# Ledger of designs, part 54: peptides against a protein of PDB entry 3EFO

Target 1, 262 residues: chain A of PDB entry 3EFO
Amino acid sequence: SQLADLYKSCETDALINFFAKSAFKAVLHQPLKVIREILVNQTAHMLACYRKNCASPSAASQLILPDSMKVLPVYMNCLLKNCVLLSRPEISTDERAYQRQLVMTMGVADSQLFFYPQLLPIHTLDVKSTMLPAAVRCSESRLSEEGIFLLANGLHMFLWLGVSSPPELIQGIFNVPSFAHINTDMTLLPEVGNPYSQQLRMIMGIIQQKRPYSMKLTIVKQREQPEMVFRQFLVEDKGLYGGSSYVDFLCCVHKEICQLLN

## One batch from the design tools (peptide; aimed at target 1 Y50 S61 I64 K70)

Design b2_p21_4_s2 (made by RFdiffusion4, then SolubleMPNN; from b2_p21_4 with E2Q F4Y P12A V15L)
Fold by OpenDDE base, seed 2:
Structure b2_p21_4_s2 (fold): chain B 262 residues (1-262), chain A 21 residues (1-21)
Amino acid sequence: as target 1 above (262 residues)
Amino acid sequence: EQLYVRVDDEPAVPLEEFDPF
């Protein structure tokens, strides 16, 4: 059917970009609550339409997604959790204004990365490989106290180190003997010159490539104060300021769809 | 109630196990 073809051809990343810009424009003249409700409603309606008209019958306990839109809910949740759309006094007007302006000028690829960061397990690097490590889901559950992770969203880059990060990797990256010796005030990695350091720098370069802004590097030690900022980029988790986890959002969307169809 | 996610005609998986990527 024509409708089925429409869903198959859907470019979710472009759709999210559109939703983001539309919502961020609306912030100037509509209440944030209304904007959020509209976004959820639009998401539910699109998926309800698919379920009704395109999908094979299924149990009520199943959320049905077209392949082209299987990432829509995760990105939509990220959008809803962006500071621009949150009604929290802890978020300054300046921060909202800043991020709003940034997103309003972002292309599709930029907004995709902005809303859902890359989280790379650096501790798994193969120095002999030219391939980037496979990204993991942006959730604390995917972190490891023994791991080292690089997070990037096109504007910021974080190197997160678990409290039990391998000393050999710490030595390789920072040329210091232990986790405690890492200086988190640094915004650049030292040029240690070993293969691991070189590979990490190469990866960082690849991530930076073709991005409109030079990403500032922040070194984050687990359980130290800056980790709170880092955790805000773990977008699948429950937000600090009331945003839902991805799982909770899926449940919410499913419920909304059921209400529309029943 | 346990929620499952199904992409197109693929087997449904528990919500907690679903990978949208």
Scores: peptide ipSAE 0.718, ipTM 0.969, DockQ to the pose 0.872
OpenDDE base, seeds 1, 3, 4, 5: peptide ipSAE 0.717, 0.713, 0.709, 0.717; ipTM 0.969, 0.969, 0.968, 0.969

Design b2_p21_4_s3 (made by RFdiffusion4, then SolubleMPNN; from b2_p21_4 with E1M F4Y V15L)
Fold by OpenDDE base, seed 2:
Structure b2_p21_4_s3 (fold): chain B 262 residues (1-262), chain A 21 residues (1-21)
Amino acid sequence: as target 1 above (262 residues)
Amino acid sequence: MELYVRVDDEPPVPLEEFDPF
């Protein structure tokens, strides 16, 4: 059917870009609560239509997604949790205005990275390989106290260090003897010159390539105060300002779909 | 209620195990 073909050909990244720009435009004329409701409703309606017209029958306990849109809910949740769409006094008007303007000018690829960051396990690097490590899900559950992770969203870059990060990697990256000696005020990694340091710098360079903005590097130690800022970029987790976890959002979407189809 | 996610005609997986990527 024509409808089935539409779902198969759907480019979810482009759709999210469209929804983001539409929502951020609407902020000027509509209440944030209404905008958020519209986004959730649109998500539910699209998926309800698929379930009704394109999918085989299934139990009420199943959320049905077309392959082309399997990432739609995760991105939509990220959009809903963006500061532009949150009515929290802790978020300055200037910050909301700034991010709004940024997104309004973003292409599809830029908005994809902006809403869902890359999170790379740096501690697993093979210095003999030129391949980038596979990204992991943006959740605290994917971090480890023994790990070192690089996070990038096109605007910011974070290097997160677990409290039990390998001393040899600490030495390799920072040229200091231990985790405690790492200076988190630095915005540039030292040029240590060993293969591990060089590879990390290469990875950072690749991530920076073709991005419109130069990403500032922030060093984050686990269990230190600045980690709270870093955790806000773990977009699948529950947001600081009341945003849902990805799992909770999927449940919400599923409930709304069921309501539409009953 | 335990929620499962099914992509197209693939076998359903528990919500907590679903990887959208």
Scores: peptide ipSAE 0.712, ipTM 0.968, DockQ to the pose 0.859
OpenDDE base, seeds 1, 3, 4, 5: peptide ipSAE 0.711, 0.708, 0.690, 0.711; ipTM 0.968, 0.967, 0.966, 0.968

Design b2_p21_4_s4 (made by RFdiffusion4, then SolubleMPNN; from b2_p21_4 with E1M E2P F4Y P12A V15L)
Fold by OpenDDE base, seed 1:
Structure b2_p21_4_s4 (fold): chain B 262 residues (1-262), chain A 21 residues (1-21)
Amino acid sequence: as target 1 above (262 residues)
Amino acid sequence: MPLYVRVDDEPAVPLEEFDPF
C-alpha cells in the first residue's frame, strides 16, 4: 500500500529536525505544556496509524514500530527533555533562547547529534586499528568505573574518567601517574605522543570535522561535582528536571497508542 | 504488564533488551 511505502521511506532524522524546529517556533506563540502534548500526540498518532493499517496483528503488550522509525521515540524523548521545552525556573531564559536559536539553524545531521550525543568507550581503543570505537547507549548503565568515555553532541565534548580507570591509560592520555593527578581544569589534552594519545586525538579530530562549532573539551572525573553536568547528556536516563527516561517514554507512548486504538 | 517491542515482522524482544540503533 501507499501508506506502507510512506513509512518505509520515512527518514526519522529529518522528521525529528522538522519537529524540533516546529516546536521551537511554536514556543513563541503557545504554552510549553501544549507543545509537549502535541509532540507526544503526534508520535502516538503516527505509530498508532502504522499499527492499525500497516502492521501485522500483535498482542497488546507489544509496541510495534516500523524499521524506519525505530529511533523516533528515543529522539522525541530527547527533544521533549530539551531546556527550550521545559518550564523549570532553574533554566534561564537566556539559555533557552540560546539553544532555541542554535537548533533553528541546524541541519538534519547537526540536530541528530545535538539531541543524541555520541558516547564512545575510549578505553577499548585498539591502537592498531583505524576504526572508530562503536558508540554505546547514552545511559549511566553503559558506563564503567574502569572505563574512559568520550561524549560529544556537536557543541560540547566530555572526557569522562572512571574512578578505577587503568593507570596506564591515564599515563598515556595525560602523562600523569594516577587518576588523582588528573587536572580537570584543562580544556586541552597534552600532546603525549604515544600511539594511544595520538589515536584519541585523531578520534576527537574526526568528531570535530564538519561540525559548525568548535567543541570545548571538559575533563570529568567520576564522583566529582562536574560529573553532574556530564550526566545531563546521558539522555536516555531520567533528567534532572523531571524528564522521562527512554524506557518510561516508550511506556507512555505505548499507553497512548493503546488508548487511540481501543 | 511486561512490555515488548516488535519491529516490523521481526520477533518481539523485551523492552529492556530492545536496541533502536
Scores: peptide ipSAE 0.703, ipTM 0.968, DockQ to the pose 0.811
OpenDDE base, seeds 2, 3, 4, 5: peptide ipSAE 0.686, 0.698, 0.699, 0.702; ipTM 0.959, 0.966, 0.969, 0.969

Design b2_p21_5 (made by RFdiffusion4)
Pose (drawn by RFdiffusion4):
Structure b2_p21_5 (pose): chain A 259 residues (1-239, 243-262), chain P 21 residues (1-21)
Amino acid sequence: SQLADLYKSCETDALINFFAKSAFKAVLHQPLKVIREILVNQTAHMLACYRKNCASPSAASQLILPDSMKVLPVYMNCLLKNCVLLSRPEISTDERAYQRQLVMTMGVADSQLFFYPQLLPIHTLDVKSTMLPAAVRCSESRLSEEGIFLLANGLHMFLWLGVSSPPELIQGIFNVPSFAHINTDMTLLPEVGNPYSQQLRMIMGIIQQKRPYSMKLTIVKQREQPEMVFRQFLVEDKGGSSYVDFLCCVHKEICQLLN
Amino acid sequence: SLSLVSTEETDDHVIYHFEEV
């Protein structure tokens, strides 16, 4: 009968999986604007209820989120930015219908990765003693012109290359000497390499391991290349609203529920 | 407008601080 127990026991990934499927089923029944509004308001409602009933007294300039829901807003914003709930500019209806379908079948492990892609820094990789590098936030702010990154959501795998990308690596991987020597349209498996091209292939394997679909590798050269598509998977950035924007929005309506 | 200033953690929840712009 206590609300504190309800919240202390929640799981964001499980909640995100439900909201996503619930919203994706509703796409075949209601205006998308109506669906997004329900999502945002339900999110503000859940948090406003916690604030007025469980949270110890705190200043109004603060937005209080339970531990169980610490990253719920970030993921909810990712759902709202997803092409299924978004619109016309680019992204075919065939792409939307397809993604809408893929999510309807997903388990928790799949939806977590689908809505928050895994961004791995590759240029800072420890050689032959690895075990998959620490993940980095899904934002352009964590990319370096000197860096090479791996981004995966379970369906796509992007190998991102910065302009001042170390030629040493571009050689030990693409077997070519320089950055401007790589052709994106040749997105096939590169072998050779003794320390790195192997350590990279090792993590590309480990990532695919638990994943049902074999991912489509897409190489991205930084500055003005296909990168436009890649930017979509940096879900923390604006690309809908940014993470911070959404957070700013939820607080407004949480306050509107004046308490 | 509002902007995010910082984030603090407590025993039961996370606090996000905001200020007017």

Design b2_p21_5_s1 (made by RFdiffusion4, then SolubleMPNN; from b2_p21_5, 6 letters changed)
Fold by OpenDDE base, seed 2:
Structure b2_p21_5_s1 (fold): chain B 262 residues (1-262), chain A 21 residues (1-21)
Amino acid sequence: as target 1 above (262 residues)
Amino acid sequence: GLRVVSEEETDDHVLIHFEEV
């Protein structure tokens, strides 16, 4: 069917870009609550239409996503959790305005990275490989106290260190003997010059490549206060300011689809 | 509430199975 073909050809990243810009334009003249409701409704309607017209019959307890839209819910949830769409006093007007303007000018690729960061397990680096390590899902459940992770969203870059991160890697990256000696006030990695340090710097360079903005590096130690800022970028988890986890959002979408179809 | 029990990916779709908790 024509609808089936449409869903097969759907580009989720383009849709998210569209929804983001549409929503961020709407904030100028519509209440945030209404905007959020519209986004959820649109998501549910699109998926309900697929279930009704394109998908084979399945149990009511199942959510069916077309392959082309398999990541639509997670991105939509990220959009809903963006500071521009949140009515929280903790979020400054300036920050909201800044991010709004940024997204309004972002291309599809930029907005994709912005809403869903890359999270790379740096502790697994192969110094002989030219390939980036495979990204992991942006959730605390994917972190390890023994690990070191690099997170980037096109605007910010974080190097997160687990409390039990290997001393040899700490020495390799920072040229200090232990986790406790790492200076989190630095925004640049030292020029240690060993293969591991060089590889990490290369990876950071690749991530920065073709990005319109220079990403400031923030070094984050697990269990220190600044980690809370980092956790905001673990977008699949519950938001600090009332946003849902990815799983919770899936449940919400599923319920709404069921309501539309029953 | 609902919880995700399983996620199955095929060539053309993803199935997410929910259970009531």
Scores: peptide ipSAE 0.353, ipTM 0.896, DockQ to the pose 0.921
OpenDDE base, seeds 1, 3, 4, 5: peptide ipSAE 0.345, 0.328, 0.334, 0.172; ipTM 0.896, 0.890, 0.891, 0.792; seed 5 fails the geometry check

Design b2_p21_5_s2 (made by RFdiffusion4, then SolubleMPNN; from b2_p21_5 with S3E T7V I15L E19R)
Fold by OpenDDE base, seed 1:
Structure b2_p21_5_s2 (fold): chain B 262 residues (1-262), chain A 21 residues (1-21)
Amino acid sequence: as target 1 above (262 residues)
Amino acid sequence: SLELVSVEETDDHVLYHFREV
């Protein structure tokens, strides 16, 4: 159908950019609650329309997303969880203003990365491969105590190390004998010079390419206090300041769709 | 409340299965 073709042509990243800028403009003249409700309703409406007009029959207990929109909800949730759209006293007005201005000037690619970071399993690196490791979902459930992960959102870069990270990788990256010896105050990786270190630096360089801002690197040890900051970028998890997990958001959207269709 | 039970991903869609709890 023509409608199905329209959904197939949908560019989620462009829509998210549009919704983000629209919402961030709206905060100047509309209550945050209203803006959030509009975003949820728009999401539900789009998906309800697809279900009604394009999707194969499904049970009421099912939520169907077309391939072109399968990531729309997760990005919408990330948008809803942004500090600009949250009314929390812990978030300064300056921070809100800063992030608002950033997003208002972001292109589609930048906003996509900003709202949903890249999370790369660095411990799985093949030093002989020219390919980047496949990104994993931004959730604590995807982390491993034995793993090392690089997270980047275009503004910040984190290197997260599990408490049981392989000593050989720690030595390769930091030139220290153990996890305990890693200095988390550094903002630059040492020039160790081995293939693994070189590969990691290359990956970091690729991530930094074509980004308008130089990303500050933060080294994060699992179970240390700075990990809390890192976890804020695991956008599919529950937010510290009242944002929903992705699963919770899906439930919310499904409920709204059911209300629209019943 | 709703609980996510399973996720089915095909070439053309993603299907989330919920149950009421």
Scores: peptide ipSAE 0.496, ipTM 0.926, DockQ to the pose 0.832
OpenDDE base, seeds 2, 3, 4, 5: peptide ipSAE 0.495, 0.490, 0.487, 0.489; ipTM 0.926, 0.925, 0.923, 0.925

Design b2_p21_5_s3 (made by RFdiffusion4, then SolubleMPNN; from b2_p21_5 with S3R L4I T7V I15L Y16I)
Fold by OpenDDE base, seed 2:
Structure b2_p21_5_s3 (fold): chain B 262 residues (1-262), chain A 21 residues (1-21)
Amino acid sequence: as target 1 above (262 residues)
Amino acid sequence: SLRIVSVEETDDHVLIHFEEV
């Protein structure tokens, strides 16, 4: 069917870019609550239409996502959790205005990275390989106390260190003997010059490549207070300012679809 | 409340199964 072909050709990254810009334009003349409701409803309607017209019959307890849209819900949830669409006193007006303007000018690739960051397990690096480590899902559940992770969203870059991260890697990256000696006030890695340090710097360079903005590096130690800032970029988890986890959002979307089809 | 019980991925679609808690 024509509808089936449409869903097969759907590009989630383009849709998210469209929804983001549409929503961020709408904030000028519509209440935030209404905008959020519209986004959820649009998501549910698209998926309900697929289930009704394109998918084989399934149990009411099941959510069916076309392959081309399998990541649409997670990106949509990230959009809903963005500071531009949240009315919280903890978020400054200037920050909302700034991010709104940024997204309004972003291309598809930039907005994709902005809403869903890259999270790379740096502790798994092979110094003899030119391959980047595979990104992991942006959730605390994917972190390890023994790990070191690099997070980037096109605007910010974080190097997160677990409390039990390998001393050898700490020495290799920071040229200090232990986790406790790491200075989190620095925004640049020292020029240690060993293969591991060089590999990490190369990866950071690749991530920065072709991005329109220079990403400031923030060093984050697990269990220190500044870690809270880092955790807001773990977008699949529950939001700091009232946003849902990815799982909770899927449940919400499922309920909305059921309501539309019953 | 709902929780995810299983996730199945095929070439054509992703199937997420929910149950009531």
Scores: peptide ipSAE 0.429, ipTM 0.924, DockQ to the pose 0.888
OpenDDE base, seeds 1, 3, 4, 5: peptide ipSAE 0.401, 0.394, 0.406, 0.386; ipTM 0.918, 0.916, 0.917, 0.913

Design b2_p21_5_s4 (made by RFdiffusion4, then SolubleMPNN; from b2_p21_5, 9 letters changed)
Fold by OpenDDE base, seed 2:
Structure b2_p21_5_s4 (fold): chain B 262 residues (1-262), chain A 21 residues (1-21)
Amino acid sequence: as target 1 above (262 residues)
Amino acid sequence: GLRVVSVEEGEDHVAIHLEEV
């Protein structure tokens, strides 16, 4: 059907860009609560329409997503959890205004990365490989106390270090003997010059080259206070300010779809 | 509440199985 073809050709990144800009424009004249409700409603309606008109018969307990929209819910949840759409007093007006302005000018690729960061397991780097490590899902469940992860969203870059990260990697990256010796006030990695350090710097360079904004590096130690800022970018988890986890959002969307179809 | 039990990737769709807990 024509509708089925439409869903097949749909691009989630373009949709998210559209929804983000639409929502962020609406912030100027509509209550945040209303905007969030509209976004959820639109998501549910689109997916309900697919379920009704395009999807093969399936159990009512299943949330069916067209392949083209398989990541729509996660991105939508990220949008809903963005500071621009939150009314929490902990978020400054200036920060909301800043991010709003940024997103309003972002292209599709930029907004995609902005809402769902790239999280790379740096501790798995093969110094002989020219390929970037495979990104992992932005969730605490994907982190390891023994791991080192690089997170980038186009605006910020974080290097997260587990409390049990290998001393040899710490030495390789920071030229210090242990986790305790890492200075988190640094915004630049030292030029240690070993293959591992070079590879990491190369990766950081590649990530930066693709983005219009210069990303400041923040070094984050697990269990230290600055980690809380980092955790805000683990967008699939429950947000610090009451935003839903990805799983919770899926459940919410599913329930709303069921209500629409009943 | 609901929980995700399984995720099945089909040719043209993803099916997420949800169960009430």
Scores: peptide ipSAE 0.347, ipTM 0.900, DockQ to the pose 0.921
OpenDDE base, seeds 1, 3, 4, 5: peptide ipSAE 0.267, 0.326, 0.310, 0.305; ipTM 0.859, 0.892, 0.883, 0.881

Design b2_p21_6 (made by RFdiffusion4)
Pose (drawn by RFdiffusion4):
Structure b2_p21_6 (pose): chain A 259 residues (1-239, 243-262), chain P 21 residues (1-21)
Amino acid sequence: SQLADLYKSCETDALINFFAKSAFKAVLHQPLKVIREILVNQTAHMLACYRKNCASPSAASQLILPDSMKVLPVYMNCLLKNCVLLSRPEISTDERAYQRQLVMTMGVADSQLFFYPQLLPIHTLDVKSTMLPAAVRCSESRLSEEGIFLLANGLHMFLWLGVSSPPELIQGIFNVPSFAHINTDMTLLPEVGNPYSQQLRMIMGIIQQKRPYSMKLTIVKQREQPEMVFRQFLVEDKGGSSYVDFLCCVHKEICQLLN
Amino acid sequence: SQFVVTFDEDGEPVGELPSPV
């Protein structure tokens, strides 16, 4: 009968999986704007209820989120940015209908990765003694012109290359000497390489391991290349609203529920 | 237990923010 126990026991990934499927089913029944509104308001409502009933007294300039829901807003914003709940500019209806379908079948492990892609820094890789590098936030702010990154959501796998990308690596991987020597349209498996091209293929394998669909590798050269598509998977950035924007929005309506 | 996000006068969050990472 206590609300504190309800919140202390929640799981964001499980909640996100429900909201996503619930919203994706509703796409075949209601205006998308209506679906998005329900999502945002339900999110503000859950947090406002915690604020007026469980949270110890705190200043109004603060937005209080339970530990169980610490990353719920970030993921909810990712759902709202997703092309299924978004619109016309680019992204075919065939792409929307397809993604809407893929999510309807997903388990928690799949939806977590689908809505928050995994961004791995490759240029800072520890050689032959690896075990998959620490993940980095899904934002352009964590990309470096000197860096090479791996981004996966379970369906797509992007190998991102910066402009001042170390030629040493571009050689040990693409077997070519320089950055401007790589052609994106040749997105096939590169072998050779002794320390790195192997350590990279090692982590590309470990990532695919638990994943049902074999991911489509897409190489991205930084500055003005196909990168436009890649930017979509940096879900923390604006690309709908940014993570911070959404957070700013939820607080407004949480306050609107004046308490 | 809970996490707190603080806002300034401009309605902007300051300090460390939640991240899955």

Design b2_p21_6_s1 (made by RFdiffusion4, then SolubleMPNN; from b2_p21_6, 6 letters changed)
Fold by OpenDDE base, seed 2:
Structure b2_p21_6_s1 (fold): chain B 262 residues (1-262), chain A 21 residues (1-21)
Amino acid sequence: as target 1 above (262 residues)
Amino acid sequence: SDFRIEFDENGNPVGELPSPV
């Protein structure tokens, strides 16, 4: 059917870009609560329509996602949790305005990275390999106290260190003897010159490549206060300012779809 | 093809969820 073909041709990254710009434009004219409700409603309606008209028969208890849109919910949740759309006094007007303006000018690739950051387990790096480590899901569940992770969303770059991160890696990256000696006020990695340091710098360079904005590096130690800022970029988790986890959002969308089809 | 998400008795999704990575 024509409708089935339409869903097959959908590109989630393009849709998210569209929804983001549409929502951020609407901020000028509508309350944030209404905008969030519209986004959830649109998501549910799109998926309900697919289930009704295009999907193969399935139990009502299941959430059915077309393959082309299987990651739409996770991105939509990220959009809903963005500071521009959150109604919290802790978020400054300047920050909202800044991010709004940035997203309004972003291409599809930029917005994709912006809403769902790249999280790389750099503690697994093979110094003999020129390949980037495989990205992991943006959730605290994928972090480890023994690990070191690099996170980037096109605007910010974080180097997160577990409390039990290997001393040899700490020395390799920072040229200090232990986790406690790492200075988190630094915005640049020291040029230690060993293969591991060079590899990490290369990876950071690759991530920065073709990005329109220069990403400032923030070093984050696990269990220190600045880690709370870092955790906000773990977009699949529950947000500090009331945003839902990815799991909770799926439940919400599923419930709304069921209500629409009932 | 479709991606199907099941829910457990507590209303939580079961299995590996779709992700960009």
Scores: peptide ipSAE 0.710, ipTM 0.971, DockQ to the pose 0.846
OpenDDE base, seeds 1, 3, 4, 5: peptide ipSAE 0.708, 0.707, 0.706, 0.709; ipTM 0.971, 0.971, 0.971, 0.971

Design b2_p21_6_s2 (made by RFdiffusion4, then SolubleMPNN; from b2_p21_6, 6 letters changed)
Fold by OpenDDE base, seed 1:
Structure b2_p21_6_s2 (fold): chain B 262 residues (1-262), chain A 21 residues (1-21)
Amino acid sequence: as target 1 above (262 residues)
Amino acid sequence: SDFRIEFDENGKPVGELPSPV
């Protein structure tokens, strides 16, 4: 059908870019609550339409996502959790204005990375390989106390260190004997010169390549106060300022679809 | 092809959820 073909041609990254810019334009004339409701409704309506007209018969208890849009919900939740769309006093007007302007000028690739960051397990690096480690899901559940992770969203870069991260890697990266000796005030990694350090720097360079902004590096130790800032970029988890987890959002969308079709 | 999400008795999704990675 024509409608089925439309869904097949759908590009989630383009849709998210469109929805983000549309929503961020709307904040100038509409209440944030209304904008959030519209985004959720649009998501539910698109998926409800697919279920009604395109999807194969299935149990009502299931949420059916076309393959082309299977990651639309996670990105949509990230958009909904963005500070521009949140009405919290903890978020300054300047910060909202800044991020709004940034996103309004972002291309599809930039907005994709911005809303769903890259999270790389650096502790698994093979110094003999030029390949980047496979990214993991942006959730605390994917972190480990023994691990070291690099997170980047096109604007910020974080190096997260578990409390039990390997001392040999710490020494390789920072040239210090232990986790406790790491200075988190630094914004640049030292040039230690060993293969691991060089590989990490290469990875950071690749991530920075072709990005419109230079990403500031923040060193984060697990269980220290600054870790809370880092955790806000674990977008699949519940947000600090009332944003839903990915799981909760799926439940919400499913419920709304059922309401539309019943 | 479709991606299907199942929900348990508590209304929570079951299985691995779709992700960009």
Scores: peptide ipSAE 0.716, ipTM 0.972, DockQ to the pose 0.868
OpenDDE base, seeds 2, 3, 4, 5: peptide ipSAE 0.716, 0.716, 0.714, 0.715; ipTM 0.972, 0.972, 0.972, 0.972

Design b2_p21_6_s3 (made by RFdiffusion4, then SolubleMPNN; from b2_p21_6 with Q2Y V4A V5I T6D D10N)
Fold by OpenDDE base, seed 3:
Structure b2_p21_6_s3 (fold): chain B 262 residues (1-262), chain A 21 residues (1-21)
Amino acid sequence: as target 1 above (262 residues)
Amino acid sequence: SYFAIDFDENGEPVGELPSPV
C-alpha cells in the first residue's frame, strides 16, 4: 500500500532531524510542555497508524515498530531529554540558546550523532589493529569500573575512566602511575608515544576529522563530580534533570498507542 | 518487516531493545 511504502521510506535519522528542528523552532512560540506533548503524540500516532494499517496481525501487548523506524523511540526520547526542551531552572538560558542554534544548522548525520553519542570501549583496544572499536549502547550498564571509555557526540568528547581502570593503561595514556594522579583539568592527552597512546590519539583524530565542530576533550574520573555531566550523555538512562529512560519512554509510547487504538 | 517489543507482567519491555548501536 501507499502507506506501507511511506513507512518503508522513512529514515529515522531524517525524521529526528525534522522533529528536532521543528520543535526547536516552536520553542520560540509554544510552551515547552506543549512541544513535548506534541512530539510524544506524533510518535504515538505514527506508530499507531502503522500498527492499524500496515502491520500484520500481532499480539496487542506488543509494541510494533516498522523496521525503518525501530530506533525512532530512542532518538525521540533523546530529543525530549535535550536541554532545549526541558523545563528545568538548572539549565541556563545560554545553554538552551546555544544548543538550539547548533541543532538548527545540523544535517541529518550531525543530529543523529548529537542525539545518540558514540561510546567506545577504549580499554579493549588492540594496538595492532587500525580498526575502531565497536561502539556500545549509551548506558551506564555498559560501563565498567575496570574500563576506559571515549564518548563523542559531535560537540563534546569525554574520556571516562573507571576507578579500577588498569594502571598500565593509565600510564600508557597519561604517563602517571595511578588513577589518583590523573589530572582531569587537562583538555589534551599527553604525547606519551607508546602504541596505545598513539592508537587512542588516532581514534580521537578520526572522530574529530569527520565532524564540523572542534570537540573539546573532557577527562572524567568515575565517582568524581564531573562524572554527573558525563552521565547525561548516557542517553538511554534516566536523566538527572528529568526525562525518562529509554525503557520508560517505550512504556509510555506503548501505553499511548494502546489508548489510541482502543 | 517490523520489530516487536514484548512487555512482561510488570509492563516492562523484554529482550534486546532497538538501538543505533
Scores: peptide ipSAE 0.702, ipTM 0.969, DockQ to the pose 0.894
OpenDDE base, seeds 1, 2, 4, 5: peptide ipSAE 0.701, 0.702, 0.697, 0.700; ipTM 0.968, 0.969, 0.968, 0.968

